# Designs tried in a protein design run: peptides against a protein of PDB entry 4GXB. Part 25

Target 1, 277 residues: chain A of PDB entry 4GXB
Amino acid sequence: VPTEEVSLEVLLSNGQKVLVNVLTSDQTEDVLEAVAAKLDLPDDLIGYFSLFLVREKEDGAFSFVRKLQEFELPYVSVTSLRSQEYKIVLRKSYWDSAYDDDVMENRVGLNLLYAQTVSDIERGWILVTKEQHRQLKSLQEKVSKKEFLRLAQTLRHYGYLRFDACVADFPEKDCPVVVSAGNSELSLQLRLPGQQLREGSFRVTRMRCWRVTSSVPLPSGSTSSPGRGRGEVRLELAFEYLMSKDRLQWVTITSPQAIMMSICLQSMVDELMVKKS

## One batch from the design tools (peptide; made by RFdiffusion4, then SolubleMPNN)

Design b1_p11_1_s1 (from b1_p11_1, 5 letters changed)
Fold by OpenDDE base, seed 2:
Structure b1_p11_1_s1 (fold): chain B 277 residues (1-277), chain A 11 residues (1-11)
Amino acid sequence: as target 1 above (277 residues)
Amino acid sequence: LSLPPGSQVPA
């Protein structure tokens, strides 16, 4: 791609558009710095955020595809897909809520975390009770961003990334699940027929290994799943999990977001390693 | 659960 100046749109979690002028040859960090500058985010806080490639759904929700890597050219990465559904999103890129303290010290950082958290609650990524929701609304009406975040930090799945509904082979084959990544785990929410909502927690510390596989389904003549166009690549995340003492079991999640899930796993592991060092 | 729209991050 020839080097030229272009306008690039980067979205915040709440859908706010940040327009930056960048070069087509600017790498992920260059674009991130441009976004930070546009928002007046200090340089020392840039490292707490990352750019993500997402697919915007019809309802305006974001399906996270992957984190943009350092060597990538965000303009090329998004435009090469030739679909208006694909967007670049700025989001915090750490898991431990303790790092919120560093980010919240800055007005822009605080605003970013606040906007993200509001969006995550609105999208149902963070789970709230009726009473908690009332409290959050009250704080939001008062624009008490710090207090809002402090309350939010105590909520179930705070800081988690929620994936689109998918399928796992746990606890049963072809089980519909909603996967969320956060707090050094994959949370699998599932409702089996006639059962209450259940959550399975898979701690990354008990994962021996994981892998992503891609396969092209053979054209099965069964028109059954309306959304899988002929020739769609099937992605799977499989991880080997220590279920009990000396008992390893493979769990496989079939999801178009398998790559993003693996990125989350690696990121959570990396963060844990930094804390233990 | 609908919260009021989040605050915009100033440009």
Scores: peptide ipSAE 0.032, ipTM 0.660, DockQ to the pose 0.017
Fold by OpenDDE base, seed 5:
Structure b1_p11_1_s1 (fold): chain B 277 residues (1-277), chain A 11 residues (1-11)
Amino acid sequence: as target 1 above (277 residues)
Amino acid sequence: LSLPPGSQVPA
């Protein structure tokens, strides 16, 4: 791609548009710096955020596809998909809420975390009770962003990334699940017929390994998953999990977001390694 | 449960 100056749209978690003038040859960090400059985010806070490729759904929700890597050209990465559904999103890229303290010290950082948190609650990524919702609304009405975040930090699945509904082979084959990544775990929410909503927690510290696989269904095999056309690539995330002492079991998640799930796993592991060093 | 739209981040 020839080097040209272009206007690139980067979305915040709440759908707010940030327009930046960048070069088509600008790498992920260059674009991130441009976004930071546009928002007046200080340089020392840039590292707490990343750019993500997402697919915007009809309801305006974001399906995270992957984190943009450092060598990527965000303009090329998004435009090459030739679909207006794909967007670049700025989001915090750490898991431990302790890092919020650093970000919240800055007005812009505070605003970014606030906007993200509001959006995550609205989208049901953060789980709230009726009482908690009332408290959050009250704080929002008062525009008490710091207090809002402090309350939000105590909520279930705060800081989690929620994925689209998918399928797992746990606890049963072809079980519909909603996967969320955060707090050094994959949370699998499932509802079996006639049962209450259940949540399975898979801690990354108990994962021996994981892998992403891609397969093309053979034309003859009527695995008519109704929604995927014949010949669509099937992505799976499989991880080997220590269920009990000396008992390893493979768990496989079938999802178009398997790559993003693996990125989350790696990111959570990396963060844990930094904390232990 | 939906919250009202949050405040925009100032440009």
Scores: peptide ipSAE 0.027, ipTM 0.611, DockQ to the pose 0.017
Fold by OpenDDE base, seed 3:
Structure b1_p11_1_s1 (fold): chain B 277 residues (1-277), chain A 11 residues (1-11)
Amino acid sequence: as target 1 above (277 residues)
Amino acid sequence: LSLPPGSQVPA
């Protein structure tokens, strides 16, 4: 691709557009720095955020595809997909809420965390009770961003990334689930017929290994999953989990976001290693 | 560039 100056749109979690002038040859960090400069985010806080490739859904929600890697050219990565539904999103890229304290010390950092958290609550990524929702609304009306975040930090699935509804082979074959990643775990939410919502927690510390696989489904007549055309690549995340003492079991999640799930797993493991050092 | 106020949490 010839090196040219271009206008690149980067979205915040709430859909706010940040336009930056960059080169087509600018790498992920260069684009991130340009976004930070546009937002007046200090250089020392840039490392707390990352750029993600997402697919915008019809309802305006984002389906996270992957984190942009350091060697990538964000302009090329998004435009090569030849679809306007793909966007670049800025989001925080750490898991431990303790790092929020560093980010919240800066006005811009605080605003970014606030906007992300509001969006995550609105999208149902963070789970709230009716009373908690009332409290959050009150704080939002008062524009008390710090207090809002402090309350939000106590909520279930704060800091989690929620994936689109998918299928797992746990606890039963072909079980519809909603997967979320955070707090060094994969949370699998499921509702079996006639049962209450259940959550399975898979801690990364109990995962022996994981892998992503891609396959092309054979044209078998019967299992047309609604919405997957003949010949679509099937992605799966499989992990070997220590269910009990000396009992390993494979769990497989079938999802177009399997790559993003694996990125989350690696990121959570990496952060745990940094904390132990 | 001031970040727009986040959307209100739905009632």
Scores: peptide ipSAE 0.017, ipTM 0.580, DockQ to the pose 0.015
Fold by OpenDDE base, seed 1:
Structure b1_p11_1_s1 (fold): chain B 277 residues (1-277), chain A 11 residues (1-11)
Amino acid sequence: as target 1 above (277 residues)
Amino acid sequence: LSLPPGSQVPA
């Protein structure tokens, strides 16, 4: 790609647009630094954030596709898809809420975490009771960002990434589930017919291995999902999980976001390794 | 889309 100066739009979690002037040849870190400079985020806090490729839905929600890698050229990565629904999003890229303390010391860092957290609550990624929601709204009205975050940090699925509804073979074949990644786990929320909402927790420390597979379904006449055009790539995340002592079981999630799920798993494992060192 | 490490594309 010829090196040219371009305007690149990067979104925050709340949909705020940050326009940066970059080169088409700028790598992920270069673009991240440009975004940080535009926001007046200190250099020492840049490492707490990453750029993600997302698909913007009609309702403005983001479906995370993948994290941009260090060697990637964000301009090329997003424009090569030739669809306006794909966006680049800035989001925090750590899992342990203890790192919030470092980020919150800076005004810009605080604002970024606050905006992200508000958005995650509004989108239902963070699970709140009616009373908790009332308390959060009161703090939001007072613009008490630190207190808001301290309360939010105690909430269920704080810091989790929520995926689009998909299908798993657990606990039953072809079970509709909502997967969320965070706190060193995959959370699978499911509602079986006539049952209450259930959550299965799969801790990464009990995963022996995982893999992503890509397959093109053969045009078998009986493909049950009418909306998947003949020839759409099917992505699956499979992980081998220690269900009990000496009992390993494979769990398979079928999702277009299988790649992003695997990135989350690796990222959570990496962070755990850093904490143990 | 380069698959992350551990991704297998069935031949």
Scores: peptide ipSAE 0.009, ipTM 0.534, DockQ to the pose 0.091

Design b1_p11_1_s2 (from b1_p11_1, 6 letters changed)
Fold by OpenDDE base, seed 3:
Structure b1_p11_1_s2 (fold): chain B 277 residues (1-277), chain A 11 residues (1-11)
Amino acid sequence: as target 1 above (277 residues)
Amino acid sequence: LELPPGSQVPA
């Protein structure tokens, strides 16, 4: 692609548009810096955020596809898909809520976390009770962003990334599940027929390994996944999990977001390694 | 038993 100056749209979690003038040859970090400059985010806080490729759903929700890598050209990465549903989103890229303290010290950082958290609650990524929701709304009405975040930090799945409904082979084959990544775990929420909502927690520290596989289903195969047309690439995330002492078991998640899940796993592991150093 | 940091990505 020839080097040209272009206008690139980057979205915040709440759908706010940030327009930046960049070169088509600008790498991910260059674009991120441009976004930070546009928002007046200090340079020392840039590292707490990343650019993500997402697919905007009909309801306006974002289905995360992957994190943009350092070598990528965001303009090319998004435009090459030739679909308006694909967007670039700025989101925080750490898991430990303790890092919120650093980000919240700055007005722009605070606003970014606030906007993301509001969006995550509205989308049901953060789980709230009726009473908690009332409290959050009250704080939102008062525009008490710090207090809002402090309350939100105590909520279930705060800081998690929620994936689209998919299928796992746990606890049963072809089990519909909702996967969320956060707090050094994959949370699998499921409701079996006639049962209450259950959650399985898979801590990354108990994962021996994981892999993403891509396969093309045979035309004659019963596509068990609702809405996948014949011939669509099937992505799976499989991880080997220490279920009990000396008992390893493979768990396989079938999802178009398997790549993003693996990115989350790696990111969580990396963060844990930083904390131990 | 926490597995050592560095879940081996299976090659």
Scores: peptide ipSAE 0.010, ipTM 0.566, DockQ to the pose 0.580
Fold by OpenDDE base, seed 2:
Structure b1_p11_1_s2 (fold): chain B 277 residues (1-277), chain A 11 residues (1-11)
Amino acid sequence: as target 1 above (277 residues)
Amino acid sequence: LELPPGSQVPA
């Protein structure tokens, strides 16, 4: 691809558009630096954020596809998909909320975390009670960003990435689930017929291994779930989990976001390893 | 089937 100067749009979690002038040959880090510069984010905080490829849904929500890798050319990565639905999003890329302290010390960092957190709450990624929601709204109205974040940090699924509704083979085959990644776990929310909402926690520390597979479904005459066109690649994330002492069980999640889930798993493991060292 | 350890039922 010829090297050309182009305008690239990068979105924040709240949908705010950041336009940067970059070269088509700029790698992920170059683009990230350009975004940081545009936002006036200091260099020492750049490492707390990453660029993600997402698909913007009709409702404006983001379906995370994958993290952009270091060797990638973000402009090429997004434009090659030839769909306006695909966007590049800036988001924090660490899991431990303790790192928020470092980011919050800077005005821009604080604003980014605040905007992300507000968005995550609005999108239902962070779970809040009515009272908590009232408190958060009050703080938001006062524009008390630090206090807002401190409260948010205590909330269920703070810092989690929520995935689109998908299917798992646990606890039952073809079980509709909502998967969220965070706090060194995959959280599976599910409602079985006649049952209350349940959440299963799969801690990464109890995962022996995981893998992503892709397959082309054979035309099975049965009900193609609405929206899976003929020939759509089926992605699955399978992990072997220590359910109990000396009992390993495979759990398989079928999701177009299986790759992103695996990236989250690896990222969480990596972060844990850094903390143990 | 029981959910894995750490599973919770939201109140």
Scores: peptide ipSAE 0.010, ipTM 0.577, DockQ to the pose 0.039
Fold by OpenDDE base, seed 4:
Structure b1_p11_1_s2 (fold): chain B 277 residues (1-277), chain A 11 residues (1-11)
Amino acid sequence: as target 1 above (277 residues)
Amino acid sequence: LELPPGSQVPA
């Protein structure tokens, strides 16, 4: 692609549009720096955020596809998909809420975390009770961003990334689940017929290994999930988990977001390693 | 089958 100056749209979690002028040849970090400059985010806070490729759903929610790699050209990466539903989103790229303290010291950082957190609550990524929701709304009305975040940090699944509904082979084959990644775990939420919502936690520290696989389903296979067109590539994330002492079991999640899940796993592991060093 | 408890393996 010839090097040209272009206008690139980057979205915040709340759908706010940030337009930046970049070169088609600008790499991910260059674009990120341009976005930071546009927002007046200081350089020392840029590393707390990343650019993600997402698919915008009909309700305006984002389905995370993957994190943009350093060598990528964001303009090319998003436009090559030839679909307007794909967007680039700025989001925080760490898991430990302790890092919020660094980001919150800056007005722009505070605003970014606040906007993201509000959006995550609205989308149901962060789980809240009715009373907590009332408290959060009150703080939002007062525009008490710091207090809002401090309360939010105590909430279930704060800082988690929630994936679209998918299927797992645990606890039963072809079990519908909602997966969320955060706090060094994969949380699997499921509701069996006639039962209450259940949540299982798979800690990354108990995962021996994981892998992503892709397959093309055979046309004759009866597992027509109603929403997948015939011939779509099936992605799976499989991880080997220590269920009990000396008992390893494979768990397989079938999801178009399997790649993103694996990225989250690696990112969580990397962060843990940094903390232990 | 119960979902595995989120027990951390003690480092």
Scores: peptide ipSAE 0.009, ipTM 0.575, DockQ to the pose 0.056
Fold by OpenDDE base, seed 1:
Structure b1_p11_1_s2 (fold): chain B 277 residues (1-277), chain A 11 residues (1-11)
Amino acid sequence: as target 1 above (277 residues)
Amino acid sequence: LELPPGSQVPA
């Protein structure tokens, strides 16, 4: 791609648009720095955020596709898809809420975390009770951003990334699940027929290994679910999990977001390694 | 018992 100056739109979690002028040859970090400059985010806080490729749904929700890597050219990565539904999103890229303290010391950092958290609550990524929701709403009305975040940090699935509804082979084959990644785990929420909502927790520290597999289903005549067009790539995330002492079992999640799930797993592991060091 | 995680992404 010829090096040209272009206008690139980067979205915040709440859908706020940030327009930056960049070169088509600018790498992910260059674009991130441009976004930071536009927002007046200080340089020492840039590392707490990343750029993500997402697909915007009809309801305005974001389906995370993957994190943009350092060597990527964000302009090329998004435009090559030739679909307006794909967007670049700025989001915090750490898992431990302790790092919020560093980010919250700056006004812009505080605003970014606040906007993201509000959005995550509104989208149901963070799980709240009725009473908690009332408290959060009161704090939001008062624009008490720090207090809002402190309360939010105590909530279930704070800091998690929620994926689109998908299918797993756990606890039984072809089980509809909602997967969320955070706090060094994959959380699988499921409701079996006639049962209450259940959550299974898979801690990354108990995963021996994981893999992403892509396959093209053979046109088997009968069970093409009407919505899977002939020839759609099926992505699966499989991980080998220590269910009990000396008992390993494979768990497989079938999802178009399998790649993003694997990125989350690796990112959580990497962060744990940094803390142990 | 903590197991070391490993990613096997097919090349």
Scores: peptide ipSAE 0.010, ipTM 0.578, DockQ to the pose 0.594

Design b1_p11_1_s3 (from b1_p11_1, 7 letters changed)
Fold by OpenDDE base, seed 4:
Structure b1_p11_1_s3 (fold): chain B 277 residues (1-277), chain A 11 residues (1-11)
Amino acid sequence: as target 1 above (277 residues)
Amino acid sequence: LELPPSSQVPA
């Protein structure tokens, strides 16, 4: 791709558009720095955020595809897909809420976390009770961003990334599930016939290994995954989990977001290693 | 219950 100056749109979690002038040859960090400059985010806070490739749904929700890599060219990465549904999103890229303290000391950092958190609540990524929702609404009306975040930090799935509904082979074969990643775990929400919503937790510390596989379904294959067209690539995330003492079991998640899930797993593991060092 | 739309991040 010829090096040219272009206008690149980067979205915040709440859908706010940030337009930056960059070169087509600018790498991920260059674009991130440009976005930071546009927002007046200080340099020492840039590392707390990353750029993600997402698919925007009809309702404006984001389906995370993957994190943009360091040497990747964001402009090329998004435009090469030749679909307007793909966007670049800025989001915080750490898991431990303790790092919020560093970010929220700055006005812009605080605003970014606030906007992201509000959006995550609105989208149901963060789980709230009716009473908590009322409290959050009140704080939002008062624009009490710090208090809002402090309350939000106590909520279930704060800091989690929620994936689109998909299928797992746990606890039963071809079980519809909603996966969320955060707090060093994969949370699988599911509803069995006639039962209430249940959540299974898979801690990364109990995962021996994981892998992503790609396959092309045979035409005569099981049509059991509603919504995937014939001939679409099937992605799976499989992890070997320590269910009990000396008992390993493979769990397989079939999802177009399998790559993103694996990125989350690696990111959570990396963060844990940093904290342990 | 519905929360107000997310606030814009000031430039």
Scores: peptide ipSAE 0.017, ipTM 0.591, DockQ to the pose 0.017
Fold by OpenDDE base, seed 5:
Structure b1_p11_1_s3 (fold): chain B 277 residues (1-277), chain A 11 residues (1-11)
Amino acid sequence: as target 1 above (277 residues)
Amino acid sequence: LELPPSSQVPA
């Protein structure tokens, strides 16, 4: 690809557009630095954020596809998909809310976290009670960003990444689930017929291993999952989980976001390793 | 199969 100067759009979690002038040959870190510079985010805080490839839904919500890797060229990565639905998003890339303290000390960092958190609440990624919602709205109205975040940090699924509804083979085969990643876990929310909403936690520390598989269903005999055409690529995340002492069980999640889920798992594991070192 | 317990956010 010839090296050319281009204008690249990077979105914040709230859909705010950040336009940066970069080279087509600029790697992920270069683009990230450009975005940081545009936002006036200090260099020491850049590492708390990453660029993600997302698909923008009709309602403006983001379906995370994957984290852009260091060697990638963000401009090429997004434009090669030849669809305007795909966007590059800046988001915090750590899981432990303790790191918020570092980010919140800076005005720009605070604003980024605030905007992300507001968006996550609005999108239902962070779960709130009616009373909590009232409190959050009050703080939002007052533009009390720090207080807002402090309250938000106590909320269920704060800092989680919520995935699109998908299917798992747990607890039953072909069970519709909503998966969220955060706090060193995969949270699976599901509602079985006639039952209340249930949530299960799969801690990464109890995952022996995981893998992503890509397959094309054979036209013969396989009931195409509802909504997927024959021949569509099926992505699965499978992890072997320690259910109890000396009892390992495979859990498989079928999702087009299986890759992103695996990235989250690895990221959570990596963060835990950093904390232990 | 029983779902593992959900994680709770500290109060």
Scores: peptide ipSAE 0.011, ipTM 0.576, DockQ to the pose 0.038
Fold by OpenDDE base, seed 2:
Structure b1_p11_1_s3 (fold): chain B 277 residues (1-277), chain A 11 residues (1-11)
Amino acid sequence: as target 1 above (277 residues)
Amino acid sequence: LELPPSSQVPA
């Protein structure tokens, strides 16, 4: 790709557009630094954020596709898809809320976390009760960002990445589920017929291994994940889970976001390793 | 660059 200066749009979680002038040859870190500079985010906080490739849905929500890798050229990565639905999004890239303390010390960092958290709540990624909602709204109206975040940190699925509705073979075959990644787990929310909402928690520390597979569905009665047309590549995330002592069971999630899920798993594992070192 | 206020928490 010839090197030229281009304007690149990077979105925040709330859809705010950050326009940066970069080179087509700029790698992910270069673009991230440009975004940080545009936002006046300190250099020492850049590492708490990453660039993600997402697909913007009709309702403005983001379906996370993958994290941009270090060697990638973000401009090329997004433009090569030749669809306006694909965007680059800046989001925090750590899981332990303890790291929020570092980020919140800076005004820009605080604002980023605040905007992300508000968006996550609005999109239903973070689960809130009616009373919690009232408290959050009050804090938002007062623009008490620190207090807002402190309350949010206590909420269910704070810091989680919520995926689009998909299908799993747990607890039953072809079970519609909503997967969320965070707090060193995959949370599978599901509602079986006639039952209340249930959640299965799969801790990464109890995953022996995981894999992502891609396949082209054959016409023969293949379980189509919701929203996939015939002939589209089917992605699956499978992990072997220690259900009980000496009992391993495979769980398979069929989702277009299987790659992103695996990235989350790896990221959570990596963070745990860092904390243990 | 200061971020604009986020949208209100949904009711």
Scores: peptide ipSAE 0.018, ipTM 0.533, DockQ to the pose 0.016; fails the geometry check
Fold by OpenDDE base, seed 1:
Structure b1_p11_1_s3 (fold): chain B 277 residues (1-277), chain A 11 residues (1-11)
Amino acid sequence: as target 1 above (277 residues)
Amino acid sequence: LELPPSSQVPA
């Protein structure tokens, strides 16, 4: 792609649009810096955020596709897909809520975390009781952003990334699940026939390994997932998990977001390594 | 088949 100046739209988690003028040849960090400058985010806080490629659903929700890597050209990455459904989103890129303290010290950082958290609650990514929701709404009405975040940090799945409904082979074959990544785990929400909604936790520290596979189903193959057109690529995330002492078992999640799930796993592992160091 | 550590999801 020839080097040209272009206008690039970057969205916040709440759908707020940030327009930046960049070069088509600008790498991910260059675009991130441009967004930070537009928002008046200090340079020392840029590292707490990343750019993500997402698909905007009809209801305005974001399906995360992948994190943009350092070597990528965001303009090319999004425009090459030739679909207006794909967007670039700015979101915090750490897992430990302790890092919120650093970001919250700055007004812009505080606003970004607040907007993201409000959105995550509204979208049901963060799980809240009725009473907690009332308290959060009261704080939101008062625009008490710090207090709002402090309360939110105590909530179930705070800081998690929630994926679209998908299928796993655990605990049973072809089990519908909702996967969320955060707090060094994959959380699988599932409802077995006649049972209440349950959450299974797969800690990354108990994963021996994981892999992503891509396959094209054969036309005659009975995997009639009704929503998958003939010839659609099937992505799977498989991980080998220590279920009990000396017992490893493979768990496979079938999802278009398998790549993003693997990115989350690696990111969580990387963060844990930094903390131990 | 035993589920990994799991809990009921609050309403």
Scores: peptide ipSAE 0.011, ipTM 0.591, DockQ to the pose 0.036

